# Peptides against a protein of PDB entry 3JWR, part 167

Target 1, 323 residues: chain A of PDB entry 3JWR
Amino acid sequence: TRELQSLAAAVVPSAQTLKITDFSFSDFELSDLETALCTIRMFTDLNLVQNFQMKHEVLCRWILSVKKNYRKNVAYHNWRHAFNTAQCMFAALKAGKIQNKLTDLEILALLIAALSHDLDHRGVNNSYIQRSEHPLAQLYCHSIMEHHHFDQCLMILNSPGNQILSGLSIEEYKTTLKIIKQAILATDLALYIKRRGEFFELIRKNQFNLEDPHQKELFLAMLMTACDLSAITKPWPIQQRIAELVATEFFDQGDRERKELNIEPTDLMNREKKNKIPSMQVGFIDAICLQLYEALTHVSEDCFPLLDGCRKNRQKWQALAEQ
Target 2, 298 residues: chain A of PDB entry 3JWR as posed
Amino acid sequence: TRELQSLAAAVVPSAQTLKITDFSFSDFELSDLETALCTIRMFTDLNLVQNFQMKHEVLCRWILSVKKNYRKNVAYHNWRHAFNTAQCMFAALKAGKIQNKLTDLEILALLIAALSHDLDHRGVNNSYIQRSEHPLAQLYCHSIMEHHHFDQCLMILNSPGNQILSGLSIEEYKTTLKIIKQAILATDLALYIKRRGEFFELIRKNQFNLEDPHQKELFLAMLMTACDLSAITKPWPIQQRIAELVATEFWEQGDQVGFIDFVCTQLYEALTHVSEDCFPLLDGCRKNRQKWQALAEQ

## One batch from the design tools (peptide; made by RFdiffusion4, then SolubleMPNN)

Design b2_p12_6_s4 (from b2_p12_6, 6 letters changed)
Fold by OpenDDE base, seed 3:
Structure b2_p12_6_s4 (fold): chain B 323 residues (1-323), chain A 12 residues (1-12)
Amino acid sequence: as target 1 above (323 residues)
Amino acid sequence: SELLDELEEFLR
């Protein structure tokens, strides 16, 4: 395609030029081509292209395939969300110095997972999928969408001309797919809620050890969630704009719940309760985000900008909630 | 509480 030719022939700017190591990064001003260039730079600077002998054209095709399999009519869970998740992962690995704590296969898996974790997202949550009796709800009992996202990820990875993992041994391939699956599934916040207590307790007791395979798996899950939710850490103007996209998608679901399921949506999904957004954001930060970024900062102090951003945005949302 | 449940639903 013309898009592939343009991407493959383009000079890829440095990570410094692209500012993709910054926790304050914004994609709002970037074209789709520039987001793809950023993605190439992430793979290159993490040594994934070299270490796993990726062909440049294959990587370009894979990136474009992943982007193509996000829906354009979904307000938040689209390519830009996946791209921002991957950028946060890259920043956490580089600027946050987590790269040195992980294997190359783990890094490879996390980056692929971050880009792929919401593939073919429909703009509705698992609860809606279950209540609507969607065919996907027949295939999976829990984490319905996350299983679907992984299936889409696997389909793309196995598609002709998209096989970025062809340089791996059979064992490396199996290991990578296992980690990708676990990482994508970890983005189900229900699973995060179930598992986070163990992680926080290990940190609190100063017993956290990445050399333990179980704790490593737990950390990768927490890191995925931290990147997935990283919009809450962004500078206030960026945070507000992303919150509007999230609200738009939630309200679209709420409208569908009324129309298709004949139910009253929850406050989060209710367009009539826009005035509750600030207080809901405070609640979200307190219940879900703060402890996670605190714990992540304890693993690597260089991740502090994520925690600091989250705290600052809490203050901003609280001030709005008090008006 | 209720907000957490809503958030859990959202994030699910």
Scores: peptide ipSAE 0.062, ipTM 0.790, DockQ to the pose 0.171; fails the geometry check
Fold by OpenDDE base, seed 5:
Structure b2_p12_6_s4 (fold): chain B 323 residues (1-323), chain A 12 residues (1-12)
Amino acid sequence: as target 1 above (323 residues)
Amino acid sequence: SELLDELEEFLR
């Protein structure tokens, strides 16, 4: 395609030029091409292209395929969300110094997972999928969409000309796919809530050890969530804009719940309750986000900007809630 | 909390 030709021929700017190492990164001003270039840079600077012998054209095609399999009519859970998740992962690995704590296969898997974790998202949550009796709800009982996202990821990875993992041994390939699956499934917030207590307790007791395979898996899951939720850590203008996108998608679901399911939506998804957004954001930060970024900062102090951003945004939302 | 339940529902 013309898009592939343009991407493959383009000079890839440095990570510094692209600012993709910054926790304060915003994609708002970037074209689709620039987001793809950023993605190439992430793979390159993490040594994934070299270590796993990725062909440039194949990587380009894969990136474009991933992007294509996000829906454009979804307000938040689109390519830009996936891209921002991956960028946060990159920043956490580089600036946050987590790269040195992980294997190359784990890094490869996390980056692929971050980009792929919401593939073909419909702009509705698992509850809606279940209540609407969507065909996907017949295939999976829990983490319905996350299973679907992984299936889409696998489909793309196995598509002709998109096989970025062809340079891996059979064992490396199997390991990578396992980690990708686990990472994508970990983005189900229900699973996060279920598992986070173990992680926090290990941190609290100073017993956290990445050399333990179970704890490693747990950490990768927490890291995925931290990147997936990283919008809450962004500078206030960025955070506020993303919160509007999230609210739009939630309200769209609420509208569909009224129309299609004949139910009253929860406050979070009720357009008529938009005045509660600030207080709900404070609640979200307190209940979900703060402890995660605190724990992550304990694993690597260089991740502090995520925690600091979250704290600052809590203050901003609280101020709005008091008006 | 209701919010957590809603968030879980959304993020599922």
Scores: peptide ipSAE 0.067, ipTM 0.796, DockQ to the pose 0.168; fails the geometry check
Fold by OpenDDE base, seed 2:
Structure b2_p12_6_s4 (fold): chain B 323 residues (1-323), chain A 12 residues (1-12)
Amino acid sequence: as target 1 above (323 residues)
Amino acid sequence: SELLDELEEFLR
């Protein structure tokens, strides 16, 4: 395709030029091509291209395939969300110095997972999928969408010309796929809520050890969530815009719930409750985000900008809630 | 918190 040719032939700017190491990164000003270039740079600077002998054209095709398999008519859970998740992962690995704590296969898996974790998202949550009796709800009992996302990820990875993992040994390939699956499934916030207590307790007791395979898996899950939610850490103008996108998607679901399911949506999904957004954001930060970024900062102090951003945005939302 | 409960319900 012309798009592939353009991407493959383009000079990839440095991470510094692209600012993709910054936790404050914004994609708002970037074209789709530029987001793809950023993604190439992430793979390159993490040494994934070299270490796993990725062909440039194959990587380019894979990136474009991933991007293509996000829906354009979904307000938030689209390519830009996946891209921002991956960028946060990259920043956490580089600027946050988490790269030194992980294997190359884990890093490879996390980056692929971050880009793929919401593939073919439909702009509705698992609850809606279940209640609407969607065919996907017949295939999976829990984490319905996350299983679907992984299936889409696997489909792309196995598609002709998209096999970025072809340079791996059989064992490396199996390991990578396992980690990808675990990472994508971990983006189910229900699973996060279920598992986070163990992580926080390990941190609190100073018993956290990445040499333990179970704790490593737990950490990767927490790191994925931290990147997935990283919009909450962004500078206030960026946070506000993203919050509007999230609200739009949630309200669209609420509208569908009314129309298709004949139910009144929750406040979060209710367009008529827009005035509650600031207070809900404060609640979300307190309930979900703060402890996660605190714990992550304890693992690596260089991740503090995420925590600091989250705290600053809490203050901003609180100020709006008091008006 | 009520929000956590709502989120848990939402995330179920």
Scores: peptide ipSAE 0.043, ipTM 0.783, DockQ to the pose 0.160
Fold by OpenDDE base, seed 4:
Structure b2_p12_6_s4 (fold): chain B 323 residues (1-323), chain A 12 residues (1-12)
Amino acid sequence: as target 1 above (323 residues)
Amino acid sequence: SELLDELEEFLR
């Protein structure tokens, strides 16, 4: 309640002051309160507060509830990751000019989804959840954690005093929830790998059309992934620091795999293979990231800083791999 | 690539 009072009473700085339109944005120096203020600014500047008649106190409470439902003992998949995903979404919408290509409901859904997409993440991937025979693995056969994230998102949205969607019509509400669910599920990289070929082919053939509902859905999924992976696009010092957090979490999983499952972890999650990180990062960029940011840049040229950042970091990782 | 295959294994 004290935190809510402080947030609700605080003056929200401009997007310019907060630098949240910058693709080079870093949250490292920000307090939790400042991250919440940034989030309010994102909703406001995307016209979501006005268009959907959000009460300021309700929005503040919702933001704090979302933040509270991320675990503090998880190295990477925590509130800061979700916040950075949302900030990249905001930057892509504003500076990247994607806002003009989407409906207000799609923008609303994407921002909520970005903030919510890893709620209650446990620092382990779906494979670990499945192999450990966790109860969640009995509820869902694929995208186990992403379904859980959506369930958590829905729980918060429906909680008393957190109902930021109360100003929507029934139809708008249904549409928004559908898009949120699809967007959160799209953050399963397995689904990205499965679907990206269709997106890239549409771009390559110059057949991409956002007026097509199927292609719109596909684009929203790709955009979510682009924001979720956006750490790879950050200035090198930021990229290195985030890569360390990712490695920490992966190594923690690998340690648990050894201890709890009696298996040898893959190189990606093997602490003993730390020296392979630079080459693995190059491989990750080549296999997953570059084509995505290239395609996104074809949709909107103003998203080029993401592609440029990714290319620059590839060079940096390659240089380290050669040492 | 081997990395992609590895990723797919752990992303499923």
Scores: peptide ipSAE 0.054, ipTM 0.788, DockQ to the pose 0.162

Design b2_p12_7_s1 (from b2_p12_7, 7 letters changed)
Fold by OpenDDE base, seed 4:
Structure b2_p12_7_s1 (fold): chain B 323 residues (1-323), chain A 12 residues (1-12)
Amino acid sequence: as target 1 above (323 residues)
Amino acid sequence: MELLDELDRLAP
C-alpha cells in the first residue's frame, strides 16, 4: 500500500526528537504516520529489531496492521490508546530503567502486548458483552475482550508479511506468545484487582524478587496495568482530554445499556451523572491507581514521574469535586 | 464497595 511504502521509506526520528522516553508524552499533535514512526523507534531503541532480526518492511507492515485493526468509531479504546500504552511501556523501560530488569523476550512481548492489548475493541466492556449475549461471550467466560484482543494479536502476527517473530526460535516464540497472552489478559482490571494484593504484599514485606518466575509474571501484569492506566499520570491538560474520551465512550455504553438492554447504567457510564466525574476520578485514583504507581516506584524509583503525575491529577480532580 | 463494583464493570 501507499501507506506502507511511505512508512518504510521514511526516516525514523530519534527517541529524543519524538519525546517517546518522556512520561509526559502526548500523541495529540501526531499524525497516524508519526505514531507508526514512534512505534518503529520503540522497537529499534529496545534493540528488538536487531536482537530478533526483524525486517524493516515486515515491522512496518505489522505496525500498520495493528493500527488498522483498531476501530475508528471508538472514542477511547482505539489505536491512540494502544499507542499511548506502548509509549508508557517504552518510557517505563527506558526512563524508568525497567529494561535492565527484564529479558529481551519479556520486553518484546510487553511491547507487542501493549500495542495489541485492545485490538478490535468495540467501546463496551466485558459486562456489556456478557449481558448483550454477544457471540464472544459464548467463546470466553472470563476476560472476554482480552481473549479476543489476544486472538486478534495472534492473527496479525501470523499473517503473511506481518511475521515480526520469524527470527525467533521455536522456544523463544512460545515463550513470547505466552508472555503476550498473559500481558493482554492482565489488562482486565478484574484480574488486576484480584492479583494486586499479592504484589503489594511482596513489596511491603520487601520480599519482591524478579528472579522468581511467578513474581516476574505478576510484575509484568502490574506493569501492563500501570501502562494501560497511564493516562491518569499525564500532565493535567492531557489527563482532562483523555478523561473526556473515556467519559464519552462510557456514556455511549450507558446510552446503549438503556436503549438495548433496558438497564440503568452505573454512575460512571451515566451521562446524567456527568457532574460526578471529578469525584469518581478521585475514587478511581485512590482505589486503583495510587498504590500501583507507589509499588511500581518501589521496584524502580525512576518510575516516580508516574506516581507524581497520578498524585497531581488526584489533587486537580479533588479541587473540581469541591466546586 | 460501589466503586469497586463499578470498576469490575469497567474492567474490560
Scores: peptide ipSAE 0.033, ipTM 0.757, DockQ to the pose 0.202; fails the geometry check
Fold by OpenDDE base, seed 3:
Structure b2_p12_7_s1 (fold): chain B 323 residues (1-323), chain A 12 residues (1-12)
Amino acid sequence: as target 1 above (323 residues)
Amino acid sequence: MELLDELDRLAP
């Protein structure tokens, strides 16, 4: 395609030029081509291209295939969300110094998972999928969409000309796919809620050890969630804009719930309760985000900008909730 | 998608 030719021939700027190591990064000003260039830089600077012998054209095709399999009519859960998740992962690995704590296969898996974790997202949550009796709800009982996202990820990885993992041994390939699956499934916040207590307790007791395989898996899950939710950590103007995208998607679901399911939407998805957004954001930060970024900062102090951003945005949302 | 589900759970 013309897009592939343009991407494959383009000079890839440095991570410094692209500012993709910054936790404060914004994609709002970037073209689709620039997001793809950023993605190439992430793979290159994590040594994944060299270590796993990725062909440049194959990587370019894979990136474009992943981007193409996000829906354009979804306000938030689109390519830009996946790209921002991957950028936060890259920043956490580099600036947050988590790279040195992980294997190359874990890093490879996390980056692929971050880019792929919401593939073919439909702008509705698992509850809607279940209540609408969608065919996917018959295939999977739990984490319905996350299983679908992984299936889409696997389909792309196995598609002709997209096989970025062809340089791996059979065992490396199996290991990578296992980690990708676990990482994508970990973006189910229901699973996060279920598992986070163990992680926080290990941190609190100073018993956290990445040499333990179970604790490593737990950490990778928490890191995925931290990157997936990283919009809450962004500078306030960026946070507000992203919150509007999230609200738009939620309100679209609420409108569908009324029309298709004849139910009153929850406050979060109710367009008429837009004035509750600030208080709901405070509740979300307190219940989900703060402890996670505190724990992550305990694992690596260089991740503090995520925690600091979350705290600052909590204050901003609280001030709006009091008006 | 889970963000939506959990935000719904966290919404008073």
Scores: peptide ipSAE 0.029, ipTM 0.750, DockQ to the pose 0.216; fails the geometry check
Fold by OpenDDE base, seed 5:
Structure b2_p12_7_s1 (fold): chain B 323 residues (1-323), chain A 12 residues (1-12)
Amino acid sequence: as target 1 above (323 residues)
Amino acid sequence: MELLDELDRLAP
């Protein structure tokens, strides 16, 4: 395609030029081509291209295939969300110094997972999929969408000309796919809520050890969630704009819940309760986000900008909730 | 178990 030719021939700017190492990064000003270039840079600067012998054209095709399999008519859970999740992962690995704590296969898996974790998202949550009796709800009982996202990820990775993992041994390939699946499934907030207590307790007791395979898996899950939710850490103007996209998608779901399911939406998804967004954001930060970024900062102090951003945005949302 | 079965199906 012309898009592939343009991407494959383009000079890939440095991570410094692209600012993709910054926790304050915004994609709002970037074209689709520039987001793809940023993605190539992430793979390159994490040594994944070299270590796993990725062909440049294959990587370009894979990135474009991933991007193509996000829906354009979804307000928030689109390519830009996946790209921002991957950028936060890259920043956490580089600026947050987490790269030195992980294997190359874990890094490879996390980056692929971050880019792929919401593939073919329909702009509705698992509860809606279940209540609407969607065919996917018959295939999967829990984490319905996350299983679908992984299935889409696997389909792309196995597609002709998209096989970025062809340089891996059979054992490396199996290990990578296992980690990708675990990482994508971990983005279900319901699973996060179930597992986070173990992580926080290990941190609190100073018993956290990444050399333990179970704790490693737990950490990768928490790191995925931290990147997936990283919009809450962004500078206030960026956070506000992303919150509007999230609200748009949630209100669209609420409208569909009324129309298609004849149910009253929750406050979060109720367009008529837009005035509650600031207080709901404070509640979300307190219940879900703060403890995660606190714990992540205890694993690596260089992740502090995520915690600081979250705290600053809490203050901004609280000020709006008091008006 | 399910993951291993899926991986074996996808191994070239």
Scores: peptide ipSAE 0.026, ipTM 0.694, DockQ to the pose 0.023
Fold by OpenDDE base, seed 2:
Structure b2_p12_7_s1 (fold): chain B 323 residues (1-323), chain A 12 residues (1-12)
Amino acid sequence: as target 1 above (323 residues)
Amino acid sequence: MELLDELDRLAP
């Protein structure tokens, strides 16, 4: 395609020029081409292209294929969300120095997973999919969408000309796919809630050890969630705009719940309860986000900007909730 | 509890 030719021929700017090592990064001003260039830079600067002998054209095609398999009519869970998740992963690995704690296969898997974790997202949550008796709900009992996202990820990775993992040994390939699957499934917030207590307790007791395979898996899951939720850490103007996108998508679901399922939506999904957004954001930060970024900062102090951003946004939302 | 239940329902 013309898009592929343009991407493959383009000079990829440095990570410094692209600011993709910054936790404060925003994609708002970036074209789709620029987001793809950023993604190439992430793979390159993480040494993934070199270590796994990725062909540049194949990587470009894969990135464009991933982007194409996000829906444009979904307000939040689109390519830009996946891209921002991956950028946060990159920043956490580089600026947050988590790269030094992980294997190259884990890094490869996390980056692929971050970009792929919401593939073909429909702008509705697992509860809606289940209640609507969607065909996907017949295939999977739990983490319905995350299973679908992984299936889409696998489909793309196996598609002709998109096989970015072709340079891996059979064992490396199997390991990578296992980690990708685990990482994508870990983005189910229900699984996060279920597992986070173990992680926080290990941190609290100073018993956290990345050399333990189980604790490593747990950490990768927590890191994925931290990147997936990273919009909450962004500078306030960025946070506000992303919150509007989230609200738009949730209200669209709520409208569909009323119309298609004949149910009253929850406050979060209810367009009539926009005035509760600030208080709900405070609640979300307190219940889900703060402890995660605190724990992550305990693993790597260089991740503090995520925690600091989350705290700052909590104050901003609290101030709005008091008005 | 309600917010956590809502968030559980928000689990993508």
Scores: peptide ipSAE 0.032, ipTM 0.754, DockQ to the pose 0.202

